# Peptides against a protein of PDB entry 5A53: the designs that were tried, part 116

Target 1, 230 residues: chain A of PDB entry 5A53
Amino acid sequence: LVENVKQALFIPGQSCNKNLHDIMVDLSALKKPDMKRFNRKNDIHPFEDMSPLEFFSEKNDCSLMVLMTSSKKRKNNMTFIRTFGYKIYDMIELMVADNFKLLSDFKKLTFTVGLKPMFTFQGAAFDTHPVYKQIKSLFLDFFRGESTDLQDVAGLQHVISMTIQGDFQDGEPLPNVLFRVYKLKSYKSDQGGKRLPRIELVEIGPRLDFKIGRIHTPSPDMVTEAHKKP

## One batch from the design tools (peptide; made by RFdiffusion4, then SolubleMPNN)

Design b2_p14_7_s4 (from b2_p14_7 with Y3E D6S F12K)
Fold by OpenDDE base, seed 2:
Structure b2_p14_7_s4 (fold): chain B 230 residues (1-230), chain A 14 residues (1-14)
Amino acid sequence: as target 1 above (230 residues)
Amino acid sequence: SDELDSLIPRSKPL
């Protein structure tokens, strides 16, 4: 079953700034070729009116959207939206901390477009806590590229690492999610005539620390419909 | 560049 690769639409909001634009460009590069970007700013407030996003989902055939907004309260805010049947399924605000690094901050490495990243999740809350479960689900769904039947390590070029920044208790602010992207680099070491394959992880960027904002969760009915196998 | 012009949401007339 070739799972239909979900297309992503990146939308600059009215308050989109240069930093968010650069972050958008770099993050969206990881979603190529299954990505569209708007060049024009759109005045969209998804937690007030979702209808513009549903319209964009349908008109662009994109079941994934990322709205780029920035304010004093919600600086460098990436609202990740998923749709089902072009209706809003879920939303989450992920605010990029000021310590972000762009692809230009790392050694430029060539990568093959369209290869599915391997994911690593660090933190028990990714399996237990509803918000982190949604984040895990979102990122797995977002970067679920073509199912290359190449389970071969040769097809693995990227590792996306997502780490919950520290422990937290009930009622505490949710720790940031540390987003890191690595490339697998194979080295042939000529030690003693045996070429031992050495694999190294090289960070390639972007480096993003996500502060969690507002969340919209799907209705039980939409969950049921979205899990109906055709 | 995979950059598209933004669509203008047509307000469905209520």
Scores: peptide ipSAE 0.032, ipTM 0.581, DockQ to the pose 0.030
Fold by OpenDDE base, seed 5:
Structure b2_p14_7_s4 (fold): chain B 230 residues (1-230), chain A 14 residues (1-14)
Amino acid sequence: as target 1 above (230 residues)
Amino acid sequence: SDELDSLIPRSKPL
């Protein structure tokens, strides 16, 4: 079963600003060709009414959505939404910290469109804590692209690194998730006439530190249905 | 252009 690549829809909310637009452009570039962007602002409040998002999911055939909003309480907020059968499966608010870097802040490295990223997750909580498990699941699902059985090492161009910013105890505020994108750069080092392949990771952007906001979790029934292999 | 015009959800008529 070739699972159809999940399409992403990027939606500027009414409060979308230039910074969020620029972040949206750069993050969505990593999802090409499986991405759509709206050019107009939409007044959507997903934690108040989810019906507009379900409508957009169905009408655009997009099971992934990102809503771009900004307020004093939730500055540079990217709400990531997944749908199943065009119904809301889960949502998470990820607020981009002000220290973000755009692709333009890095050395322009050309990347091939449509290549799957390799993911790396740093922090035990990605496997144990429900919120970080959801984040891990979301980003894997968002960028997984076409299910190729062989991650052809030849097709490995970029790495997405997600790091939990420090340790935390129960009841403490959840640490930020550090989102980093690297390009694999092969160097031929001539050491003593033997060309040793040296691989280096070069950051290419965007650089995003995500503060975790509100979360909507799926019902147990929706979890069961979404995990049914067709 | 990967840009779509925003669809306004038709408010379900009450």
Scores: peptide ipSAE 0.032, ipTM 0.577, DockQ to the pose 0.029
Fold by OpenDDE base, seed 3:
Structure b2_p14_7_s4 (fold): chain B 230 residues (1-230), chain A 14 residues (1-14)
Amino acid sequence: as target 1 above (230 residues)
Amino acid sequence: SDELDSLIPRSKPL
């Protein structure tokens, strides 16, 4: 069963600023062609009322949403939302640190739109800790393109790296997640008259360090229904 | 870019 590619909707909240808009544009570029954006600010508070997001999910046929908001307590906040049957499945706040880099900060490289990225995850907590497991699941689901049967190595263009920033113990604040995007670049190296193929990773952006905020977890019943393969 | 209009009407400032 080729599952239909999940569509993403990017929503500027009422407190969306220029920096968040620029981050939204750059992150959403990685989700093309399976992405929609609103141009107008929407007054949405997903941890107070989820109903507007469920309405947007249904009306736009988008099972992924990203809400862009900013406050003193939650600066540069990207709320990632997933829906199942147009109902909220889960939510997570990821706040972008001030050290972010945009695509314009990197050398422009041509890329094919719609190619599935490879993911790398650094940190044991991505497999053990419930919050980091949710982040891993979210990003894999968010950037899961068409299931091309041929994971043709020839089709691999991008690598997304996600790293937990340091070790932590139980009860400590959760370390940031470092989000990095690379393009695979093939070089012919001339080493002693032999042209050896060399592959290098070139950072292309955006560069985002995510601070973890509030989380909404799915009910056990929704987990069971979402994992039922038709 | 296919930009969608907001589905929430901007409340006119009173």
Scores: peptide ipSAE 0.025, ipTM 0.578, DockQ to the pose 0.022
Fold by OpenDDE base, seed 1:
Structure b2_p14_7_s4 (fold): chain B 230 residues (1-230), chain A 14 residues (1-14)
Amino acid sequence: as target 1 above (230 residues)
Amino acid sequence: SDELDSLIPRSKPL
């Protein structure tokens, strides 16, 4: 079975700054080898005109896109876009809080390129609330691609943890999503002659707290067509 | 070297 791994395109918007560039580099490193990055800024406003993104999806053969923009209202904004048949399927704005940490802020650990991360989701709303369901779907789709049943536990190197920051009621502002990346580190523990493999999770970065912004949801017809592909 | 057919110069993979 040839895994049709979805390709990602990272696009600096016109308002892209150094912090967003650094975040883009670090996040895209987790998607290697299945990513492309543009060097040039592009003036794209996806909630006003989607046509440039559809054009880039087709020309780059990328069904995943991330647009990097920043404004007073939407600081450090990562717009995640999915396409189906090179048409916009869904979009979500995820604004990175100022407390972010880069890979350089953590102890350098070597990792193998191309190993698929395991995901963990903390918060019931990831299964019940439409917005958090979309976020869960997006991140699983972005990093796992087609789930072959044999994600060989032997190949497990990374865990991506996504946590909803606290409880919320209906009509309240949606809590941030805490994005954390860990490496599994095996230690040989010499406890009492039984070498029990000790596995520890070591944070490797980036560390991102996502504030939820605007959302575009797919049409019912596009949902039906997207689920027909095996 | 996948010749990236894009109108916009792509960054070399780091």
Scores: peptide ipSAE 0.011, ipTM 0.543, DockQ to the pose 0.029

Design b2_p14_8_s1 (from b2_p14_8, 9 letters changed)
Fold by OpenDDE base, seed 1:
Structure b2_p14_8_s1 (fold): chain B 230 residues (1-230), chain A 14 residues (1-14)
Amino acid sequence: as target 1 above (230 residues)
Amino acid sequence: PKIYRGIEAEDYLL
Protein backbone atom coordinates (compact mmCIF):
# COMPACT_ATOMS: atom_id res chain seq x y z
CA LEU B 1 0.00 0.00 0.00
CA VAL B 2 1.41 3.37 -1.02
CA GLU B 3 0.01 6.07 1.20
CA ASN B 4 -0.21 9.47 -0.44
CA VAL B 5 0.42 12.57 1.65
CA LYS B 6 -2.82 14.23 2.74
CA GLN B 7 -3.15 17.74 1.35
CA ALA B 8 -4.51 20.60 3.48
CA LEU B 9 -6.68 23.49 2.29
CA PHE B 10 -6.79 26.67 4.39
CA ILE B 11 -9.97 28.69 3.84
CA PRO B 12 -10.59 32.21 5.13
CA GLY B 13 -14.24 32.56 6.11
CA GLN B 14 -16.25 35.73 5.62
CA SER B 15 -15.41 36.88 9.16
CA CYS B 16 -11.66 36.18 8.82
CA ASN B 17 -9.59 39.05 10.27
CA LYS B 18 -5.89 40.02 10.22
CA ASN B 19 -5.03 37.98 13.32
CA LEU B 20 -6.63 34.83 11.89
CA HIS B 21 -4.91 35.42 8.57
CA ASP B 22 -1.53 35.68 10.30
CA ILE B 23 -2.24 32.53 12.34
CA MET B 24 -3.31 30.74 9.14
CA VAL B 25 -0.08 31.73 7.37
CA ASP B 26 2.11 30.55 10.25
CA LEU B 27 0.31 27.26 10.90
CA SER B 28 0.11 26.44 7.18
CA ALA B 29 3.87 27.02 6.83
CA LEU B 30 4.34 23.86 8.96
CA LYS B 31 2.29 21.87 6.40
CA LYS B 32 4.37 22.90 3.36
CA PRO B 33 4.65 21.63 0.66
CA ASP B 34 1.33 19.78 1.18
CA MET B 35 -0.82 22.88 1.62
CA LYS B 36 -3.06 25.23 -0.36
CA ARG B 37 -4.44 28.58 0.83
CA PHE B 38 -7.36 30.51 -0.55
CA ASN B 39 -6.87 34.25 -0.88
CA ARG B 40 -10.58 35.02 -1.15
CA LYS B 41 -13.02 34.92 1.73
CA ASN B 42 -15.76 32.29 1.49
CA ASP B 43 -19.07 32.45 3.34
CA ILE B 44 -19.10 28.93 4.85
CA HIS B 45 -20.98 27.76 7.93
CA PRO B 46 -19.89 24.11 8.30
CA PHE B 47 -22.26 23.20 11.16
CA GLU B 48 -25.24 24.48 9.12
CA ASP B 49 -24.26 23.23 5.64
CA MET B 50 -21.28 20.96 4.94
CA SER B 51 -21.82 20.78 1.14
CA PRO B 52 -19.44 23.67 0.24
CA LEU B 53 -16.60 21.97 2.16
CA GLU B 54 -17.21 18.64 0.42
CA PHE B 55 -17.12 20.48 -2.92
CA PHE B 56 -13.82 22.18 -2.03
CA SER B 57 -12.34 18.88 -0.81
CA GLU B 58 -13.07 17.21 -4.14
CA LYS B 59 -12.20 20.17 -6.40
CA ASN B 60 -8.82 20.78 -4.72
CA ASP B 61 -8.06 17.11 -3.87
CA CYS B 62 -7.63 18.07 -0.20
CA SER B 63 -8.76 15.65 2.53
CA LEU B 64 -7.80 18.15 5.25
CA MET B 65 -9.36 21.61 5.57
CA VAL B 66 -9.12 24.49 8.03
CA LEU B 67 -11.79 27.21 8.05
CA MET B 68 -10.86 30.56 9.65
CA THR B 69 -13.82 32.44 11.21
CA SER B 70 -14.42 34.87 14.08
CA SER B 71 -17.50 35.99 15.99
CA LYS B 72 -18.31 37.24 19.51
CA LYS B 73 -19.30 33.69 20.52
CA ARG B 74 -16.44 31.94 18.63
CA LYS B 75 -13.49 34.33 18.46
CA ASN B 76 -10.43 33.29 16.41
CA ASN B 77 -12.07 30.00 15.44
CA MET B 78 -10.16 27.40 13.42
CA THR B 79 -12.55 24.67 12.27
CA PHE B 80 -10.52 21.58 11.39
CA ILE B 81 -12.26 19.28 8.90
CA ARG B 82 -11.30 15.84 7.63
CA THR B 83 -12.94 14.14 4.66
CA PHE B 84 -13.10 10.55 3.50
CA GLY B 85 -14.01 10.03 -0.16
CA TYR B 86 -14.62 13.80 -0.26
CA LYS B 87 -17.40 13.43 2.35
CA ILE B 88 -17.15 14.99 5.80
CA TYR B 89 -15.61 12.54 8.27
CA ASP B 90 -15.17 14.77 11.32
CA MET B 91 -14.98 18.42 12.36
CA ILE B 92 -13.77 20.28 15.43
CA GLU B 93 -13.74 23.96 16.38
CA LEU B 94 -10.50 25.12 18.01
CA MET B 95 -10.60 28.77 19.09
CA VAL B 96 -7.22 30.50 19.47
CA ALA B 97 -6.88 32.44 22.73
CA ASP B 98 -5.77 36.10 22.58
CA ASN B 99 -2.32 35.29 24.05
CA PHE B 100 -1.12 33.68 20.79
CA LYS B 101 2.40 34.21 19.44
CA LEU B 102 3.38 34.26 15.76
CA LEU B 103 6.61 32.99 14.17
CA SER B 104 7.80 36.62 14.09
CA ASP B 105 7.64 36.72 17.91
CA PHE B 106 10.42 34.09 18.12
CA LYS B 107 14.04 34.00 17.03
CA LYS B 108 14.13 33.20 13.33
CA LEU B 109 15.61 29.76 12.75
CA THR B 110 16.25 28.10 9.42
CA PHE B 111 14.22 24.96 8.76
CA THR B 112 13.95 22.42 5.96
CA VAL B 113 10.52 22.27 4.32
CA GLY B 114 8.79 18.89 4.28
CA LEU B 115 10.34 17.30 7.38
CA LYS B 116 7.88 15.46 9.63
CA PRO B 117 7.30 16.66 13.17
CA MET B 118 7.47 14.40 16.18
CA PHE B 119 4.51 14.73 18.54
CA THR B 120 4.31 14.73 22.31
CA PHE B 121 0.98 14.60 24.15
CA GLN B 122 0.64 15.58 27.80
CA GLY B 123 -2.56 14.56 29.58
CA ALA B 124 -4.16 11.15 30.11
CA ALA B 125 -7.40 12.36 28.48
CA PHE B 126 -5.71 12.22 25.04
CA ASP B 127 -6.05 8.43 25.30
CA THR B 128 -9.37 8.14 27.19
CA HIS B 129 -11.67 11.12 26.52
CA PRO B 130 -13.45 11.07 23.11
CA VAL B 131 -12.90 14.78 22.32
CA TYR B 132 -9.20 14.73 23.18
CA LYS B 133 -8.78 11.43 21.30
CA GLN B 134 -10.24 13.16 18.24
CA ILE B 135 -7.81 16.09 18.68
CA LYS B 136 -4.86 13.68 18.98
CA SER B 137 -5.98 11.73 15.90
CA LEU B 138 -6.56 14.94 13.93
CA PHE B 139 -3.14 16.48 14.58
CA LEU B 140 -1.25 13.24 13.99
CA ASP B 141 -3.12 12.79 10.70
CA PHE B 142 -2.74 16.46 9.72
CA PHE B 143 1.07 16.52 10.09
CA ARG B 144 1.91 12.89 9.23
CA GLY B 145 3.50 13.72 5.87
CA GLU B 146 5.01 11.03 3.61
CA SER B 147 4.99 7.45 4.89
CA THR B 148 8.68 6.74 5.35
CA ASP B 149 9.77 3.46 6.95
CA LEU B 150 12.86 5.39 7.97
CA GLN B 151 12.01 7.30 11.07
CA ASP B 152 15.46 8.65 10.35
CA VAL B 153 16.45 10.52 13.50
CA ALA B 154 18.52 12.60 11.08
CA GLY B 155 15.25 13.79 9.54
CA LEU B 156 13.80 14.93 12.87
CA GLN B 157 13.67 18.72 12.97
CA HIS B 158 10.48 19.69 14.79
CA VAL B 159 8.62 18.65 17.90
CA ILE B 160 4.97 19.60 18.33
CA SER B 161 3.85 19.51 21.96
CA MET B 162 0.16 19.31 22.83
CA THR B 163 -0.79 19.71 26.50
CA ILE B 164 -4.19 19.63 28.20
CA GLN B 165 -4.25 22.68 30.48
CA GLY B 166 -4.94 21.11 33.87
CA ASP B 167 -7.17 18.41 35.28
CA PHE B 168 -10.94 18.30 34.85
CA GLN B 169 -13.89 16.25 36.03
CA ASP B 170 -16.94 14.96 34.21
CA GLY B 171 -19.41 17.76 33.47
CA GLU B 172 -16.78 20.52 33.70
CA PRO B 173 -15.75 22.65 30.72
CA LEU B 174 -12.96 21.00 28.74
CA PRO B 175 -9.54 22.56 29.42
CA ASN B 176 -7.67 24.27 26.60
CA VAL B 177 -5.05 22.45 24.53
CA LEU B 178 -1.67 24.17 24.56
CA PHE B 179 -0.02 23.90 21.13
CA ARG B 180 3.76 24.49 21.07
CA VAL B 181 6.33 24.02 18.30
CA TYR B 182 10.01 23.38 18.96
CA LYS B 183 13.05 22.94 16.76
CA LEU B 184 15.75 20.47 17.71
CA LYS B 185 19.02 22.34 17.92
CA SER B 186 22.21 20.31 17.99
CA TYR B 187 25.13 21.83 19.85
CA LYS B 188 28.63 20.54 19.52
CA SER B 189 29.64 20.45 23.15
CA ASP B 190 33.42 20.31 23.18
CA GLN B 191 33.39 19.43 26.86
CA GLY B 192 36.61 17.57 27.71
CA GLY B 193 37.32 15.96 24.32
CA LYS B 194 34.11 13.90 24.34
CA ARG B 195 31.87 15.40 21.68
CA LEU B 196 28.57 14.53 23.28
CA PRO B 197 25.90 15.88 20.94
CA ARG B 198 23.73 18.10 23.08
CA ILE B 199 20.23 18.47 21.68
CA GLU B 200 18.08 21.33 22.92
CA LEU B 201 14.48 22.19 22.13
CA VAL B 202 14.02 25.79 21.02
CA GLU B 203 10.50 27.17 20.71
CA ILE B 204 9.94 28.52 17.18
CA GLY B 205 6.18 29.16 17.16
CA PRO B 206 3.44 29.60 16.53
CA ARG B 207 2.23 29.41 20.14
CA LEU B 208 -1.50 28.68 20.27
CA ASP B 209 -3.85 27.94 23.17
CA PHE B 210 -6.92 26.18 21.74
CA LYS B 211 -10.33 26.46 23.36
CA ILE B 212 -12.50 23.53 22.26
CA GLY B 213 -15.80 24.35 20.53
CA ARG B 214 -18.32 22.29 18.58
CA ILE B 215 -17.53 18.85 17.19
CA HIS B 216 -18.92 16.59 14.49
CA THR B 217 -18.17 12.88 14.78
CA PRO B 218 -18.58 10.20 12.09
CA SER B 219 -21.05 7.34 12.29
CA PRO B 220 -19.64 3.95 13.35
CA ASP B 221 -20.11 2.71 9.77
CA MET B 222 -18.12 5.64 8.38
CA VAL B 223 -15.34 4.94 10.91
CA THR B 224 -15.18 1.31 9.74
CA GLU B 225 -15.02 2.31 6.06
CA ALA B 226 -12.42 5.04 6.64
CA HIS B 227 -10.09 2.62 8.49
CA LYS B 228 -10.61 -0.18 5.96
CA LYS B 229 -7.36 -0.87 4.14
CA PRO B 230 -8.04 -1.74 0.47
CA PRO A 1 0.31 -0.23 -5.82
CA LYS A 2 -3.06 1.00 -4.49
CA ILE A 3 -3.06 4.51 -3.01
CA TYR A 4 -4.68 4.44 0.40
CA ARG A 5 -6.50 7.66 1.39
CA GLY A 6 -8.17 6.32 4.53
CA ILE A 7 -7.83 7.47 8.09
CA GLU A 8 -5.30 5.17 9.66
CA ALA A 9 -5.78 3.82 13.13
CA GLU A 10 -3.89 5.87 15.75
CA ASP A 11 -1.41 3.01 16.20
CA TYR A 12 -0.16 3.59 12.63
CA LEU A 13 0.12 7.36 13.05
CA LEU A 14 2.83 6.95 15.67
Scores: peptide ipSAE 0.039, ipTM 0.621, DockQ to the pose 0.292
Fold by OpenDDE base, seed 3:
Structure b2_p14_8_s1 (fold): chain B 230 residues (1-230), chain A 14 residues (1-14)
Amino acid sequence: as target 1 above (230 residues)
Amino acid sequence: PKIYRGIEAEDYLL
């Protein structure tokens, strides 16, 4: 079974503004080289009609899509879409809070394009709650990259951290997900004439706090088909 | 080779 690397398509919606465009550019930079961006705005409402997204998935050969929209009710909204066989599998709205930081807000560190990130997830709900399980699955799938048999430890450059902001009970509003990106930096520490290797995590951005919006889940039949090994 | 674009189970991505 040979699976090609999933390609991502970033789509500015009609209501896309400068801030959301900048967020799009920075987040999509982490998906290089497996990323396409549209330069033109497209009037797409995925929770009303999914057909335009299925068309774009097929025509661009992208099984991952991110639609950028902004309104009073859904400010800085990134709708993440996955397709299976060019049909909508799932969707989730993740709204970026106003406290976001861009790559330009951090010290520029050179990084190699195309290296697979490591992930850390903080919060038990990532393993138990259906919405947070979908978020975990989405981001792991989104940044999976090339299947390399050897995780050459030398190729581990980035860590993506995802944290559920606080505890919640059943029926309460779902806490935000804190998205953070770090680079592994090796230092030679000189402690008393002995150079000990020290590794530190340095935040490189973007920094995004995601508020959860609307969700579309696949039918049981589509789940079964998507998990079938041929 | 048949290119299958499945949703992989989360356990394979860790």
Scores: peptide ipSAE 0.041, ipTM 0.610, DockQ to the pose 0.294
Fold by OpenDDE base, seed 4:
Structure b2_p14_8_s1 (fold): chain B 230 residues (1-230), chain A 14 residues (1-14)
Amino acid sequence: as target 1 above (230 residues)
Amino acid sequence: PKIYRGIEAEDYLL
């Protein structure tokens, strides 16, 4: 089974502003070369009508989409969409908090385009709570890239960390998800004539705190079809 | 080769 790398399409909505555009540029840079960005604003309301997104998925051959919108109620909103057979599989609104940092806010480090990230997930709810399970699945799928043989471990250069911001109980608002990106920096330490590999994590950005918004979940039938291995 | 565009389960490299 050869799976092609999932392509992402970044779409500025009608309400997209400069800050949200800058966030889009920085986040999409992590998905290069498997990414397209539209330069023009598109009037799309995915929770009212999904058909324009299905059209864009098919037309651009992108099974991943991110719609960038901003309003008073949903400021800096990134709607993440996945399709299966060019039909909407799932959607989630992730609103970027005002404390965001762009790549330009960090020390510029050399970055090789197209390398797979490693992931870390902090918070038990990523394995148990339906919403956080969807977020985990989404980001793993979004950044999966090419099927790598174990030999490509030497090419790992960065880690994406996702943390649930605190504990919560049933009926409470869902805590934000803290998105962080780190570069692995390898050093040869000479400790008493024994060279031990030392790895340090350096934050490279972007830094995004996601507030969870509206969600669309697939039908049980669509889940079954999407998980069928040919 | 069949191109699979499915949503694979959790067997990602931790």
Scores: peptide ipSAE 0.041, ipTM 0.608, DockQ to the pose 0.283; fails the geometry check
Fold by OpenDDE base, seed 2:
Structure b2_p14_8_s1 (fold): chain B 230 residues (1-230), chain A 14 residues (1-14)
Amino acid sequence: as target 1 above (230 residues)
Amino acid sequence: PKIYRGIEAEDYLL
């Protein structure tokens, strides 16, 4: 079964500001070449009316969408949307905390476009808690890239780390998800005549702390259909 | 090959 690479559409909402635009540019750079960005603001309120997103999904052949909005209540809000058959499957609001870092805040490293990231998830809730399971599923799906049989070490350029910021109990506010991107840097160290390959992780950005907002989950029927292998 | 666009979480865990 060969899956087509899911295309992402980044949509500036009406309230999209410069910071969100910059975040959008940087995050979407990680999704190249499988990414489109709208240049114009669109007045979309996905939790009020999802129909514009379904329209954009179909018209752009993008099963992944990210809506960039900002308000006092939902500052720096990235609404991640997935579609199945151009119908809304799930949505999640991830608000970027003010402590974000852009790619420009890090040492510019050469980046090969189209290489699949490796993921690391820190926090048991990514496997147990429904919201964090959705986040894990979303990001894995979002950045999956091409299905290559050969995950050759040569193809591993970067690691995306997602960490739940601390422990939480039932009924407590959900901790932020810390999004970090690292590049694998190989060094040839000549120590004692043995060239030991040294690999270092270098943060390349963006650095995003996601506050979790509203969520839309698929119906059981949509889950069944979306998991049906033809 | 039929193109599948399902929601599968492949574990790309290290």
Scores: peptide ipSAE 0.059, ipTM 0.634, DockQ to the pose 0.253; fails the geometry check

Design b2_p14_8_s2 (from b2_p14_8, 11 letters changed)
Fold by OpenDDE base, seed 2:
Structure b2_p14_8_s2 (fold): chain B 230 residues (1-230), chain A 14 residues (1-14)
Amino acid sequence: as target 1 above (230 residues)
Amino acid sequence: PKIYRGLEAQEYLL
């Protein structure tokens, strides 16, 4: 089964500020060409009423959405939404910490649009803890791109690294998720007459530390339906 | 037709 590439819709909320807009632009650039951005602010409160998001999902044929909002309580909040059959599947608030870096803060490297990222996940909780499992699932789903059987090494441009910031115990606040993007840079090193290919990881941005906010999880029935292969 | 969009995380094993 070859699934169509999931399209992402980036939505500035009514409280979207310049920083969030810049973050939106940079993060969405990693999702090109499978991305749409709204230019107008939309007054959407997904944890109060999900209907506008379902409407946008259907009208734009986007099963991935990111709502950009900011308040004193939820500063630089990126609400990631997934839909199934244009109905809300899951949602998670990921608030960007103030220490963020934009693509402009890094050395501009040439980036080929449409290449799939590789992912690395650091932290056992990505496989065991429900919230971090959802985050892992979300980002893998978000950036999956086209299903190509050919892992063409030539198609490997960048790595997205996601790290849980420190250890935590049950009942403690969930540590931030450190989002980092690296480009693979190949160097021809002439060391001692043997050209050894040297590969370096160069951070390209954006650099985002995500504070976890509110979560909506699908019903068991919706999970079953979403996993039914035709 | 319900568009099946598998949410199965393909582990990209590096």
Scores: peptide ipSAE 0.021, ipTM 0.584, DockQ to the pose 0.340
Fold by OpenDDE base, seed 4:
Formats: sequence, C-alpha cells, structure tokens
Structure b2_p14_8_s2 (fold): chain B 230 residues (1-230), chain A 14 residues (1-14)
Amino acid sequence: as target 1 above (230 residues)
Amino acid sequence: PKIYRGLEAQEYLL
C-alpha cells in the first residue's frame, strides 16, 4: 500500500489578520511542497457549515485544511480540518497565543524543503486523553510527508516538539500545547584531539502555543471507513 | 500500487 502524501490547503478566513497570515506562511513552509495557500479571504464558519470545506477539499484535492480566523473569543484561531473522501473527518480549533515567534525571530538556517520532520510528544495525555490523541494524530498526519520505507536518518533535519503545558485533572481546562520546531545541527567538538560528533537542536520556529478550542470528532462509521485498508 | 489515503499516523518518535 502506497499512501499519497496528503496535501494541505491553508485558507485565510474573513477575519484573518496580518499576524495569522504570517503564522500561516511560516507554518505552511514546513508543509512544502505539499501545500496550497489561498490568497483571498473566504467567509467560512466550519462549526456552522462544513460544506464549503468539503467543496474546497474536493476541488483542490486537499485532505488537510487550515482555516485562519480571529475574533475576540477565538483570537489567532487555526482550525485544522481533515477530510476523508472529501468529507469532514475531524476538526480542531487551535488558537495561537500572543507570545508566538515567527521564523524571522530565529537565526536563519539553511534547510532542505520537503524533508520529513521527526516528532516528539511530551505529556502522557497524548496517548490517553481523546483531545490530545486527536492533536497527536492530526500533527503526525499533517506532517507525515512521503512514506519512505527507509528512514534515512541523514535526511532528518527537523524535529517538531509538542508539549502539553503542565498537568491537569479531569474537568479542568485543557492545558496549551507548546509547538516548537528544531533543526538538527551537527558540531565538530574537538575534545582532546578526538572529534566527537555533537548534535544539537536549534530552534528555528515558528514557536506557537496552542490553546485548544472546539473540536469535531468523526462518527464511528467514518472512523471505520477511514482506517479500512483497501 | 494501491493508493491508500488512510488516517493512520506512523509515529516517528525520537
């Protein structure tokens, strides 16, 4: 079974602002070349009517979508949408906190476009809590890239780190998810005449703290169909 | 080759 790389469509909503646009540009850069961006604002309210997103999914052949909206209640909101068969599978609102950093805020490092990122997840809830499981699934699916049988470790340049910001109990507000992007940088350390390869993680951005908003989960039937191997 | 567009995320945990 060869899975095609999922294409992402970034959609500025009607309320998309400069900050969200910049965030969109930077985040979408990590999805190149498997990314499209709309240049025009679209009046889409996915939790009210999903049909425009299904239309865009089909017309653009994109099974991943990100809607950029902002309001007083949902500032810097990135709605991540997945489709299956051009029908909405799941949605999640991830609101970017005001402390975000863009790629321009970090030291420019050369990187190869299209290399598959590695992921790290910090927090037990990524494996146990349904919302964080969805987030984990979403980001892994979003940035999966080409299915290579051989992970050429030499081709792995980026690490995406996702951390749940603190512990929480049942019934408490869900902690933010800290999204960080690092580049693997090799240094030649000369310690006592032995060159030991040292690998360091250098943050490259963007830096995003995601506040969790509304979610849409698939029906059990859609889950079954989406996991059905042909 | 069968094209599968499944939602199974392969975990590449570091």
Scores: peptide ipSAE 0.023, ipTM 0.592, DockQ to the pose 0.266
Fold by OpenDDE base, seed 3:
Structure b2_p14_8_s2 (fold): chain B 230 residues (1-230), chain A 14 residues (1-14)
Amino acid sequence: as target 1 above (230 residues)
Amino acid sequence: PKIYRGLEAQEYLL
């Protein structure tokens, strides 16, 4: 079974502003070369009508989509959509908090385009709670890249860290997810005349705190079909 | 080769 690399389509909604556009540009840069961006605004309301997104998925051959919208109730909202067979599989609203940082806010480090990120997840709920399990699945799927059998350690340059901000009980509001991106930097440390290799994580951005919004989950039948190996 | 678009995300956990 050869699975093609999933392509991502970034769509500015009608209410997309400069801040969301900048966030879109920076996040989509991490998905290069496997991304497309629309330059025009599109009036799409995915929780009211999903048909326009299914059309865009098929027309652009993109199984991943991100819709950028902003309102008083849902400020800086990134709706992440996955499709299976060009039909909506799942959706989740992730609203970016106002404390975000762009790539330009960090020291510019050169990185190779197309290398797969490593992931770290902090919080037990990523393995137990259905919403955080969906978020984990989404981001792993979004950044999976090319299936190479040879994980050349030399090709590992990025770490994406996702942290649940604090503990919560059943019935409480879901804590934010802290999204951080790091680059591995090798240093030659001179300790007592011995050059020891030192590896450090340097934050490169973007820095995003995600507030969880509305969710669409697939039907059990669609889950079965999506996991069915031909 | 049949191209299958599954949901099996390979977990690259450190």
Scores: peptide ipSAE 0.035, ipTM 0.663, DockQ to the pose 0.253
Fold by OpenDDE base, seed 5:
Structure b2_p14_8_s2 (fold): chain B 230 residues (1-230), chain A 14 residues (1-14)
Amino acid sequence: as target 1 above (230 residues)
Amino acid sequence: PKIYRGLEAQEYLL
């Protein structure tokens, strides 16, 4: 069973601003060619009415969506939505902190479109805490790309690092998730006639610190259906 | 079909 590559739809909300637009452009570039972007703002409030997103999912054949909104309460908010059978599976608000960096803030490096990122997750909560488990699942699903049996290490271009910013106790606010993108640079170091392969990670952007907002979780029945292999 | 009047016809930017 080969699952088709999940397509992502980026949707500017009514309150989308220039910063969010720029973030959208940069983040969506990592999802090319499996990405669509709307050029017009849509008045969508997914935590009030999910039906417009279900409509967009079906109409555009996109099981991944990102809604870009901003308010005083939820500044630079990226709502990540997944659908199953064009019905809402889960949603999570990830608000980008003001310290973000765009691709233009980093040294331009050559980038091949369509290569899969490798992920690294830092923080035990990614495996134990339900919210961080959802975030991990979301990002792995979002950037999974084409199922290739042979991940040729030669095809590894970039690493996405996701770090939980510090420890937290039960009942405390959930720490931010630090999203970082690195390109692997291979240098042939000629040290004394032995070419030692040197691999360096170079940050390429975007740099995003995600504050966790509202979450919608699927029902147990929907989880069961979504995991059924046809 | 629910016509969502608030959903604009979108052009895709690739």
Scores: peptide ipSAE 0.010, ipTM 0.424, DockQ to the pose 0.030; fails the geometry check

